# Peptides against a protein of PDB entry 5VZU, part 38

Target 1, 271 residues: chain A of PDB entry 5VZU
Amino acid sequence: GRTLEDIFHEHMQELILMKFIYTSQYDNCLTYRRIYLPPSRPDDLIKPGLFKGTYGSHGLEIVMLSFHGRRARGTKITGDPNIPAGQQTVEIDLRHRIQLPDLENQRNFNELSRIVLEVRERVRQEQQEGGHEAGEGRGRQGPRESQPSPAQPRAEAPSKGPDGTPGEDGGEPGDAVAAAEQPAQCGQGQPFVLPVGVSSRNEDYPRTCRMCFYGTGLIAGHGFTSPERTPGVFILFDEDRFGFVWLELKSFSLYSRVQATFRNADAPSPQ

## One batch from the design tools (peptide; aimed at target 1 I219 K250)

Design b2_p19_5_s3 (made by RFdiffusion4, then SolubleMPNN; from b2_p19_5, 10 letters changed)
Fold by OpenDDE base, seed 2:
Structure b2_p19_5_s3 (fold): chain B 271 residues (1-271), chain A 19 residues (1-19)
Amino acid sequence: as target 1 above (271 residues)
Amino acid sequence: SLEEELEKKTEELRKKFLE
């Protein structure tokens, strides 16, 4: 039988070979470009910047997190055998918050899947409606030929009549105590656990999250073949940590802020 | 079996090569 060690060595050999193939595709032609840190804005969910992925087999994964109004973006700084550097690996819709259930129901992958797919459908509907408003606005400039609507005759509605009695029944107004939606306390973190069957590289993920949002992740075959966006959940843990649950892959990616200070890394002021 | 857990881990790892 294969030992755990044999399988680990075979997997590591495959990964090294894949990295070698991927790097060899550049035919020793390396292009370097300067990376600038995005400017921080007051309305940014957290400070933008570089994050290290602690997920996957690829090793050192660096992503730039940036904010674009009601969207967040993860851009690959490191390439891998599947997704080249500079690609947008995650796109987060800050309009569509994911409400996680209680800690017991968070273990149910099917419940998380239901919640995410319902939000995915809302996002699709909003995109279709926004597409229709842009389409209908051009069509209505046709000349309104005022065809004279023919006068259809007023049918006389008959008058009848009678007496229905004044039954007094003083039904007490049941005080519908409007359950005041407790404003989601922005300050208290919710207990967090991964669903059963979601793979994590380690168990050392934060067990409390601040908020979650709907998002999509980019997946592709080797050499960036058949790139597709899959649904997922962006999980904000704190100012320096976020996660992404890849729903279809049943995987979890943890990202931690790179604490290094970079000189001259600020974006040039827009002239 | 240990082989089934390892095959499952290998397949989970292969799926991570789609990320």
Scores: peptide ipSAE 0.022, ipTM 0.456, DockQ to the pose 0.100
OpenDDE base, seeds 1, 3, 4, 5: peptide ipSAE 0.015, 0.017, 0.018, 0.006; ipTM 0.446, 0.432, 0.503, 0.386

Design b2_p19_5_s4 (made by RFdiffusion4, then SolubleMPNN; from b2_p19_5, 9 letters changed)
Fold by OpenDDE base, seed 5:
Structure b2_p19_5_s4 (fold): chain B 271 residues (1-271), chain A 19 residues (1-19)
Amino acid sequence: as target 1 above (271 residues)
Amino acid sequence: SMEKELEERTKRLLEKLLE
């Protein structure tokens, strides 16, 4: 019978073969595109730039991390058989912080799954509410063609009187405790461990994280078929390292800053 | 991610191994 090892071996061979086919197809038509580093902003969570990552079974990838207000984006610099270069491999919502539990409860995948799925539902609700406000504003400019509806007569409905006493029912306005946007305190970090059953290529990941955020990762079949976004957790370890937990895939990708200094990699100032 | 297709293939292969 095929062992689990045989299945992994056959699939690893197929992955390698596909990578080889894709690489070899590009060997004949290397289009070099200059990549510019994103400009850094003071409000950026960390310095934007190039990161090298391990993407589960896909191996080494290069991702550009950039910041867009309260969103972060990982853009693939290296393509793979599933996701071409230039695609957004991860999108991070910096509005939705994930609070990891204690180290014992971090080992529980179901607890992490619960926390992430609750945040996913909030993000969906906010998107639906924001979609309704944008929809209602456009509807009212229908030109009222003022067709002159004919003057139907003034029925004099009678003047019934007076004095309904003002009931002072002083309903105390329930203080909707605005969930205080806890300022993104650069906390001293917290102990970090992967949940049981989350695959990591390397056990060598940082055991302390600064903060976590809700995010989505792009997944697709071979040849970029049926691309979809799956929920996950962006984990900021430090200024030079972040991770992404792919919740549905039960995998972890670790990204480390490319320490190479690139001369003239800054985007030309828009003239 | 090929991991989904891997997972699905692995699942399909495991199903065939249990038959």
Scores: peptide ipSAE 0.026, ipTM 0.471, DockQ to the pose 0.077
OpenDDE base, seeds 1, 2, 3, 4: peptide ipSAE 0.024, 0.023, 0.025, 0.015; ipTM 0.515, 0.516, 0.526, 0.444; seed 1 fails the geometry check

Design b2_p19_6 (made by RFdiffusion4)
Pose (drawn by RFdiffusion4):
Structure b2_p19_6 (pose): chain A 212 residues (1-129, 189-271), chain P 19 residues (1-19)
Amino acid sequence: GRTLEDIFHEHMQELILMKFIYTSQYDNCLTYRRIYLPPSRPDDLIKPGLFKGTYGSHGLEIVMLSFHGRRARGTKITGDPNIPAGQQTVEIDLRHRIQLPDLENQRNFNELSRIVLEVRERVRQEQQEGQPFVLPVGVSSRNEDYPRTCRMCFYGTGLIAGHGFTSPERTPGVFILFDEDRFGFVWLELKSFSLYSRVQATFRNADAPSPQ
Amino acid sequence: SFEERVAFALEKNPHLVYS
């Protein structure tokens, strides 16, 4: 919904062109691989499926939320040259809630960082052996109309890599649940916020034969 | 150590941050 002008500034102009060129080399001669929608589950769930998400200069990407015990997974349906389609973009630890401070403490980025790194450490120890909401100051959000109220937060990690999916790594963050169908992820080391929203469209023949 | 990681993460994946 833009022109060559609104894009010619600039790193996105390049990424957008590469995509157009690259994808259009297929001239609709394409191979498709099967995917499924995730299993629903009662008590043990807060609702799975496809979501539209903001991935910075790559624009929106489609991400599938699915539940696997005390962890939720975000898997890329569409992706980008940094983290490609089919990868785990996010992992939410559902046994490590994070309490939300009053608005003024939410604004303090370092308080959020200290709190998140604390949980990361507690998690490493374990594995080794709604109210008003605001983003902290200095955390970017492409959306800006992110909901100002939220139901809860959890520790999670996101996957990052350089161009070409080089040296991918988990970085700590915090998952934010707004309502039944909108959630967010603060990328701590990037001071960046990704806002996700449910794909409302209904899909035929998409259920899996089983959880396995 | 955290600011080093911020710098490293921004260099690795700057496109995830909106300007």

Design b2_p19_6_s1 (made by RFdiffusion4, then SolubleMPNN; from b2_p19_6, 8 letters changed)
Fold by OpenDDE base, seed 2:
Structure b2_p19_6_s1 (fold): chain B 271 residues (1-271), chain A 19 residues (1-19)
Amino acid sequence: as target 1 above (271 residues)
Amino acid sequence: EFEERVKAARAKAPSLVYE
């Protein structure tokens, strides 16, 4: 059978060939679309904008990071042979924070896998429950046929029995000191390391992270065939850097802010 | 199940796998 290595080499050969074909076809009609930067909001986790990332063998990718209430999105600005421009390469659920363990346990891929899969199942349950509430709310406006309340009869309350003595046992209410959930100090970075067996393009990634969230990445075959979402972890390092751990791929992508200033890149004010 | 999903995802998106 083909090994994963054989499939990787065949795929790399195809990517090189496709890159050659596309670059040779630039003599054909190209379409251009203006891209606007998303407006910054006070509640945005970081300033939205353009980020450059290493996306496996695709090399340099440009993504737009934007915030949409309790969701963040990485939208592809650069297309590739698998995923066209304008697709959401990552979708982040800002409701579902991932708590990383200590550095020793962060090296364990199975621990990260457990945490991420538990969050994935919670997200799936919330989607099912929210789908049921939206479905059930429409069904109950059946006409209130006023069926008359039949007068069911007065079955008698029997009376009696007696005295049992008040044993005073004054069990002191043990003050269950509600362990005040220390508000996870959003300000101090946690030490960060990739799990063993998660591949990175290089070892030059931030060794401290601010916050992590559950998210999904987009994968597809060549020509955007059979697109699917795969679970992962969004890692906020700082104002200008984030990562994505592709759990099922055992890979890590690092994204860094594009520091270039663009003139006339702001979205037109809604008239 | 999860290890089969890992193999399937890596086979589908080998460009996201670093050697």
Scores: peptide ipSAE 0.351, ipTM 0.918, DockQ to the pose 0.579
OpenDDE base, seeds 1, 3, 4, 5: peptide ipSAE 0.308, 0.344, 0.024, 0.039; ipTM 0.906, 0.917, 0.672, 0.674

Design b2_p19_6_s2 (made by RFdiffusion4, then SolubleMPNN; from b2_p19_6, 8 letters changed)
Fold by OpenDDE base, seed 2:
Structure b2_p19_6_s2 (fold): chain B 271 residues (1-271), chain A 19 residues (1-19)
Amino acid sequence: as target 1 above (271 residues)
Amino acid sequence: SLEERIAAARAKAPSLVYE
């Protein structure tokens, strides 16, 4: 049978060949587009900008992180044989925070899978409900002048009975001290570890995270065939580092801020 | 199953699995 090593070598050869073919074919028709850095907003989770990440066997990629209200987006700056430049490699839902379990339970991939799939189902339900409200709001403008059918005076029925017993029992109101859910202090880092069986190119990832969110990643075959979104977890480590756990792939991508300063890279002010 | 979805996703994007 083919060894895992044989499969890895065949796949690596295919990726190199694809990269060579794409580069050589497009060298005759290179389109250059200016990229602008997104403006920073005070409500942005971290400063938007360029991040470098490891994307499995693709190696080093460049993504632009940007914020769009309650969503964040990673846009590919570098294309690959599967996904061209300008595609949204990750979409993050900032409405749906993922709470990681304790460090012991974080090792359990099935627990992470459960948490992510429950959040995915909530997101799906909210999209269906919001679609229904937007649909019903258009239908009701029909002026049904439904005439006021006259209120018939339905009758009397008188029924009875009396009984009075007075039982006193003064049950003390147990002060249900509503444990004020202490607003999860947005600033305290949680211990972080990858689940068992999630691959990471390097074990040198941050062992503390600030917060996690539900997200989706884009996957496709070679030549951008059959593109689809797969569920995952966006992990904010700090101001300069984030990760994405690809749940269905059992892979982890680490992204670090590009520290290079670019002249004249700011977006034109909206006139 | 979750395993079948994992296998299908891996077959579609093998480049993400070989780290």
Scores: peptide ipSAE 0.162, ipTM 0.826, DockQ to the pose 0.599
OpenDDE base, seeds 1, 3, 4, 5: peptide ipSAE 0.027, 0.027, 0.021, 0.024; ipTM 0.663, 0.664, 0.652, 0.638; seed 5 fails the geometry check

Design b2_p19_6_s3 (made by RFdiffusion4, then SolubleMPNN; from b2_p19_6, 10 letters changed)
Fold by OpenDDE base, seed 4:
Structure b2_p19_6_s3 (fold): chain B 271 residues (1-271), chain A 19 residues (1-19)
Amino acid sequence: as target 1 above (271 residues)
Amino acid sequence: MLEERIAAARAKAPSLVAE
């Protein structure tokens, strides 16, 4: 039977061949779309913009990182044989911070897997609960029959209602010790290491990270067949670098800010 | 199916073919 290695090898050859065909067909009708840089907001985790990732046989890929309230999105600017340009390659839930364990336990893939899968289950529960509230609210817009314009009621004067006495009921404020969420010490990154068995293209990833979040990555077959979201971890290293751990793939992608100034790349002000 | 999709998506991660 074909080994997993045989399947990987055949697939890698196919990807390289597809890329060669697409890049060698200079007579292909190329569609160009203007890209605007997202405006920075004060609440953005880092400055939004263009990031470069390197994916083996795919080479250099460009992703736009943008912030949408409590969500971040990585949008493919460059397509690949699996995922076309304009797709959201990663979606990050900024409500679901992942706390990495110590370095010893970070090396354990099963520990990271446990943490991510627990967060995935919480996200799934929240989506089910929020889906029920949105469903019940839409049902009661029965057609309000156009009842005819009722006549202008006259402005009768408000009468002076009387001086009801203040009852002193001294309910003791139960000290809900709000566990002071320790202000995220924004300054000291934690030591970071990839789990054993997580494949990185470059061993030269940052060994310190600021914070991690739950996210999902988009995976597909060639030609964008059977697209699916797989669980992962967004890792913020610094202002110019982030990573994504693809949990099911046991792979890591490093993204670095494109160090280029683009003139006239700002979105036109909404007129 | 899932293994082939994992294979297809892992082909984006070159290091798995070089060991």
Scores: peptide ipSAE 0.027, ipTM 0.653, DockQ to the pose 0.165
OpenDDE base, seeds 1, 2, 3, 5: peptide ipSAE 0.026, 0.024, 0.029, 0.023; ipTM 0.660, 0.655, 0.666, 0.644; seed 3 fails the geometry check

Design b2_p19_6_s4 (made by RFdiffusion4, then SolubleMPNN; from b2_p19_6, 10 letters changed)
Fold by OpenDDE base, seed 2:
Structure b2_p19_6_s4 (fold): chain B 271 residues (1-271), chain A 19 residues (1-19)
Amino acid sequence: as target 1 above (271 residues)
Amino acid sequence: MLEERIAAARAKAPSLVAK
């Protein structure tokens, strides 16, 4: 039977061949598109911009990170054999924070999977409820002709009686000390480790993270066949580094800010 | 299956160099 190594070797050869074919095809017809950097907003989780990442066997990828209210987007600047440039590789829901467990339980992939799938279900429910409110609001402008409902009579329901027993028992109100929700200390990073069985390029990733959020990643076959969105975790490490855990792929991608300064890369101000 | 090819495409080669 084919070994996992044989399957992997055949697949790597196919990826190299596809990369070569694509490069050779584009050498005959180069399309240049100007890239504009998104303006930074005060409420942005970090400064938007270009990030370089390592994505599985595809090697080095460039992604534009941008913020859109309660959503963040990673847009591919570099294409690959599966996903062309300009596609949204990751979409992050900044409403749905992922609370990582302690460092011991973070090693358990099944625990991370449970947490992410519970958040995925909440996101699905909120989308269904918001779809229902938008649907019901359009239907009710039928002119309710206010037919005057007739005055149905005052039935005199009766007077029943008296009994007065006085029992004193002065049970002290136990002060339920409302456990003050410790203000989420936005400043102190928590210890971070990848779950066992999640593939990373190297073990050289930040061991402390600031925040995690639910997100989805785009997957496709070669030539952008059967594109779909899979669940994952966006991990903010610092101002210049984020990660994405691809849950179904059991893979981790690390992204680091491109430190190069680009002249004339600012988006034209909306006039 | 297509999923296995997509997963393998995205799976980093364990660097054969680290054995």
Scores: peptide ipSAE 0.030, ipTM 0.662, DockQ to the pose 0.098
OpenDDE base, seeds 1, 3, 4, 5: peptide ipSAE 0.027, 0.028, 0.026, 0.024; ipTM 0.671, 0.678, 0.669, 0.656

Design b2_p19_7 (made by RFdiffusion4)
Pose (drawn by RFdiffusion4):
Structure b2_p19_7 (pose): chain A 212 residues (1-129, 189-271), chain P 19 residues (1-19)
Amino acid sequence: GRTLEDIFHEHMQELILMKFIYTSQYDNCLTYRRIYLPPSRPDDLIKPGLFKGTYGSHGLEIVMLSFHGRRARGTKITGDPNIPAGQQTVEIDLRHRIQLPDLENQRNFNELSRIVLEVRERVRQEQQEGQPFVLPVGVSSRNEDYPRTCRMCFYGTGLIAGHGFTSPERTPGVFILFDEDRFGFVWLELKSFSLYSRVQATFRNADAPSPQ
Amino acid sequence: SADEEFWAELAQNRAEIAA
């Protein structure tokens, strides 16, 4: 929904062109691989499926939320040269909730960082052996209409890599649940916010034979 | 390049958080 002008500034002009060129080399001669929608589950769930998400200059990407015990997984359906389609973009630790401070403490980025890194450490120890909401100051958000109220937060990690999916790594962050079908992820080391929203469309023939 | 900028910004942010 833009022109060459609104894009010729600039890193996104390049990424957008590459994509157009690359994808159009297929001339609709394509191979498709099967995917499934995730299993629903009662008590042990807060609702799976496809979501539209903000991935910075790559624009929106489609990500599938699925539940695997005390962890939720976000898997890329569409992706980008940094983190490609089919990868785990996010992992939410559902046993490590994070309490939300009053608005003024939410604004303090370092408080959020200290708190998140604390949980990361407690997690490393374990594995080794709604109210008003605002983003902290200095955390970017492409959306800006992110909901200002939220139901809960959890520790999670996101997958990052350089161009070509080089040296991918988990970086700490915090998952934010707004309502039944909108959630967010603060990328702590990037001071960046990704806002996700449910794909409302209904899909035929998409259920999996089983959880396995 | 965009890739170099990404790694430089990430390193700067990590240093600020560590401080």

Design b2_p19_7_s1 (made by RFdiffusion4, then SolubleMPNN; from b2_p19_7 with W7R A8E E9R Q12R)
Fold by OpenDDE base, seed 1:
Structure b2_p19_7_s1 (fold): chain B 271 residues (1-271), chain A 19 residues (1-19)
Amino acid sequence: as target 1 above (271 residues)
Amino acid sequence: SADEEFRERLARNRAEIAA
């Protein structure tokens, strides 16, 4: 029988062969597009830019991270056999923070799965509710004929009097045990570990994370067949590193900032 | 089968699926 390892090796060989064939085809008309770096904004979670993905059978991938209000996007700069360049590999909802459990419970994949799926259902509910409000508002611009109805004099309604009844009722001060909101120490990273059964190419990932958010990743078959969005977790480690946990795939992708300085990479000002 | 699920995951995934 074929082992999972045999299937993995065959898939890797196919990917290498596809890359070799494509790069060896001189008869292909290639279109090159200039890539511009997104401008940094004060409200950006981290500096936008190019990140190197260390994941997958595809080898080295480059992703552009950009911010769009309360959303972040990872756009493929390098294509692969499944998903072409220019596709949004990850979409992050910065409104939906994921709270990771303690380090012991972070090893439990089912716990992470529960947390992510609960957030996914909230996102779906909010999308359904927001769709209803946008529909009802457009109907009622009937032409309000501006009939100038005359100023009827508002009658002086009388000053009802002072009755001062002193009702005593000595309601006991229920000790509202103010649950001391432990000030969420807004600056300290939490210990981070991948759940058991989540694969990473490299065990050398950051063991502390700043924050996590709900997101979706794009998956597709070879040739961009049956593309779909799968739930996941965006993990911010630091200014230069983030990860994505692909929940259904049980895999982790680490992204590290490309430290190269590019000249003339800024978007031209809209004239 | 586990092999079919694994093949489908490999075919769909950009990330390393641990074997």
Scores: peptide ipSAE 0.035, ipTM 0.664, DockQ to the pose 0.098
OpenDDE base, seeds 2, 3, 4, 5: peptide ipSAE 0.046, 0.051, 0.028, 0.032; ipTM 0.693, 0.697, 0.641, 0.672; seeds 2, 3 fail the geometry check

Design b2_p19_7_s2 (made by RFdiffusion4, then SolubleMPNN; from b2_p19_7, 5 letters changed)
Fold by OpenDDE base, seed 4:
Structure b2_p19_7_s2 (fold): chain B 271 residues (1-271), chain A 19 residues (1-19)
Amino acid sequence: as target 1 above (271 residues)
Amino acid sequence: SADEEFLKRRAENRAEIAA
């Protein structure tokens, strides 16, 4: 029977051939759009910018990483047969950190799946609760017809007197030791390994990661058919490398910063 | 081209979901 590797190899050859055929056709009308690099912010997890990703059979793609408050986004700069350019290939929820277990338990795909699905359920609950608050807040602005109720004269209730007994109640200031949230030591990487059965294009990925977050990846059929968001794990390795584990696909994508300096790539100041 | 259309149809017929 065909192995998964055989299927991926055949699919990769087919995608390469499609790209070759498409790029060799001189009758193709290509539309070019200028892309600007996102501005860096002090609170950005890493410097935003262009990353070179490996997508299993699709090969090499360019993704722009950007930060939007407590969310990060990977936007496709290069399209593929499934997901066109300009789509958000990954959406990362920086509110939902994933703690990886030890290396032995990291090899267990079911353990990673449990952790991710528990976070997915929390995110779903928070979205439902936030949807209810936004719904109830709009309902209460019924037009209160402020019928001008006539100003009944406030009777001057008399100023009762003075008695100043100084109760000395020496309430001890309970030292609420505000546990200073030690700034999460962002510096100590943890050992990292892919779970057994997660496919990587190669074994050349960082074996230490700084932190992980819950995220979703966009998947679709060819021609962007039936697009859906699948759960995954964003893995920050360092300032220049991150990964994404596609949980349902059992695949890993590695992204490395494009080290090229772009002149005049800054977004024009919003006028 | 006919080859692009062939490959596209072949790819579309592969109900392969990609990331």
Scores: peptide ipSAE 0.039, ipTM 0.672, DockQ to the pose 0.058
OpenDDE base, seeds 1, 2, 3, 5: peptide ipSAE 0.033, 0.030, 0.028, 0.021; ipTM 0.690, 0.678, 0.688, 0.625; seeds 1, 5 fail the geometry check

Design b2_p19_7_s3 (made by RFdiffusion4, then SolubleMPNN; from b2_p19_7, 9 letters changed)
Fold by OpenDDE base, seed 2:
Formats: C-alpha cells, sequence, structure tokens
Structure b2_p19_7_s3 (fold): chain B 271 residues (1-271), chain A 19 residues (1-19)
C-alpha cells in the first residue's frame, strides 16, 4: 500500500504544482500592495487583525478581520486557487445572532441548518423592505393633479335587528407574564460541538463558544469562476479564535490570531 | 461545485492519511 510518507509526498507535489500553475497564470506579473491593520474601536466584538486559517491543506491562509458597524468582514490576505487576495471570504451580520441549542441538539446538522435558513430568510426580507422604502420615497414627488372623480351614489343597506342577551362572563384578566427577556448570559460561554457530518481538519477546536452570528462565505471555482455567497455561522470562541461553519459545504474553518507585532502597520490617521 | 469537489478531494486526502 502507499505509506503515510508516500501520501504526504504526493500531496506536497500537488501543492507545489498548484502554486506553480497559479504563479504562471499571472505571467510573472507580481503586484505588491501595502496592507494596514484596521484601527481598534471600543465597540468591536474582538480586537481586529490578522488571523490564520488552520483548516487549509493549501498552506498558510491569512485573513484580516475588521468591523464595520453591525457587520464584520474577513478579507483574504493570501489568495488561493479559487479566490484571489483582497476578496471578502466571510461577511458577518452582527444584527443576526445564531442561538445554538443544547449540546445534544448541536450534533444534529438538520437543526443547525433550520436555524441558519430561518435567519437567512429574515435577512432577505429586511433587504427587500429596505429596498422598497428607498424606492417609494423617490416616486411620490410627482404632483399628480387630483382630478375630482365623481360622486357615486347612496346605497341604503338595511336595518337588521335587536337581540340583547347580556351574558356577564367576567373573564379574569390573565396576567400576561411578560416573558422576561433572559439577559443574554454574556459571561459564561456555552458548550460547543460540531454537528455530525461537518468536516473539520482536526478535532482540536474550542469546546466552548461565546456567541454565534449569521454570515455568508465566498465560494468559487478555480480562477475565481462563478463566485457566489453561501450561508454559514460565525462562531466566536474567544479574543483570539473564531470559526466559520460553511453550511452547504458541511465544513468548518478555524481561525487563530497571528501573534506577531508589526512596526508601522497601523493605518495612517485620516487627515 | 468546484469548491465542493476541491473540499471532497481535501477530505479524501485526509481520510487516506488517517487510515
Amino acid sequence: as target 1 above (271 residues)
Amino acid sequence: SANEEFLEKRKKNREEIAS
């Protein structure tokens, strides 16, 4: 049989060949662009910065995490065969929190799929409603002269009668127990497990998460063909680790903060 | 999709390394 060493060598040869193909596709045209670390803001979910993807067999995948009001973005610093550098690999909607069930129900992929697809539908509805308000606001300025359409007539429809029965039924005011919004337990992370059938690179992921949000990931064919957004879950584990569950791909990507200090990497202050 | 085929190829290679 093939040894583990043979399989490793074949895989490394494929990775080298792929890197050669991609380098050759650019006809040796190399473009260098300076990147800056995004400034940290007090309201940022975690400190923005560089994160390493641990899921890739294709080597070092680096993503910049940044915050933009109620959205977070993962921007590719490293390109891959499918998606070039500078593309937004993940877009996170911080308005749409995903509530994970108990640990037993977290193993059920269909339950996670249901929850995510319900949130996707809400996001779609909000986008349609916001598009209608922006559209209707422009259309109403036309002074349509109100032609006085005529006085169509009186129809007298009739008198039906009297019956008076006084039934006393003293329905007690049912105390509407205001379901106290259980304060989102911001403090203690909840137990976390991947659903059965979600592919992870390894089982070395955090078994506790702080919170989850709805998001979309970018997928494409080789050479950035047919790019599309697929639904997923952003999982915040801690200050230095987050994950993304690709729902349709049934895969999990773990990202860990790059613990490097860069000199002069801060964005210049807007003058 | 091409990404599914790519991910399945990556999965297969991991299963072959784990076996």
Scores: peptide ipSAE 0.030, ipTM 0.659, DockQ to the pose 0.065
OpenDDE base, seeds 1, 3, 4, 5: peptide ipSAE 0.025, 0.017, 0.022, 0.024; ipTM 0.615, 0.579, 0.598, 0.613; seed 1 fails the geometry check

Design b2_p19_7_s4 (made by RFdiffusion4, then SolubleMPNN; from b2_p19_7 with W7R E9R Q12E)
Fold by OpenDDE base, seed 1:
Structure b2_p19_7_s4 (fold): chain B 271 residues (1-271), chain A 19 residues (1-19)
Amino acid sequence: as target 1 above (271 residues)
Amino acid sequence: SADEEFRARLAENRAEIAA
């Protein structure tokens, strides 16, 4: 049988060969674009910037994490044979927090799948409702020519009388004991484990997470064929590490901050 | 379905890429 090492070597050889062919055999016009680091905002979940992905047979992938209001985006800085550079590999909906179950139930892939799919359905419903409101608002600004209609006089309608008797029917207020929402202790990370059957390239992932969000990941065939977005979970571990669980792929990608400082990497001021 | 098989291949390819 092929070992994981054999598969890795075969894919690495193919990737190197594809890159060599593309760069050496064709007089291709290569477009170089300068990369700028996103400015950090006080409302950003973590500092935006470059992260190293440790997921693929492709070795080292670089993504840019950026925040866009209630959304986060992972943009590929390095391309692969399936997904070119500049594509949004992950899109995170910061409105839709995922609550992981206890550590025992986190081992159950079907439980995680249920939770994620329920959130996906809520996101779909909100998109349908918001699409209707945006459509209706544009139609009604016809120019109301304000013709000044004349002041017709207020007729004094008469004062009919008072007598309705108060029936005292004393319905007992059932004490709905509001279950006190225990304040989620914001400070302690939750124990984290991958579900059984989720592939991780490395077992050395953080065993505690701060929070999780619903997201979608981009998948495609070679040459960016039939690109689609699949549901997943963004896991924030700490300021420098996040993960993404690809639900349909049953895979986990770990991303670690690139600690290198870059000169002249600041975004140009908006002209 | 052909779409499920295609998604499975994309999943395998991306999981081989993610493995």
Scores: peptide ipSAE 0.028, ipTM 0.661, DockQ to the pose 0.142
OpenDDE base, seeds 2, 3, 4, 5: peptide ipSAE 0.028, 0.026, 0.025, 0.028; ipTM 0.668, 0.648, 0.634, 0.638

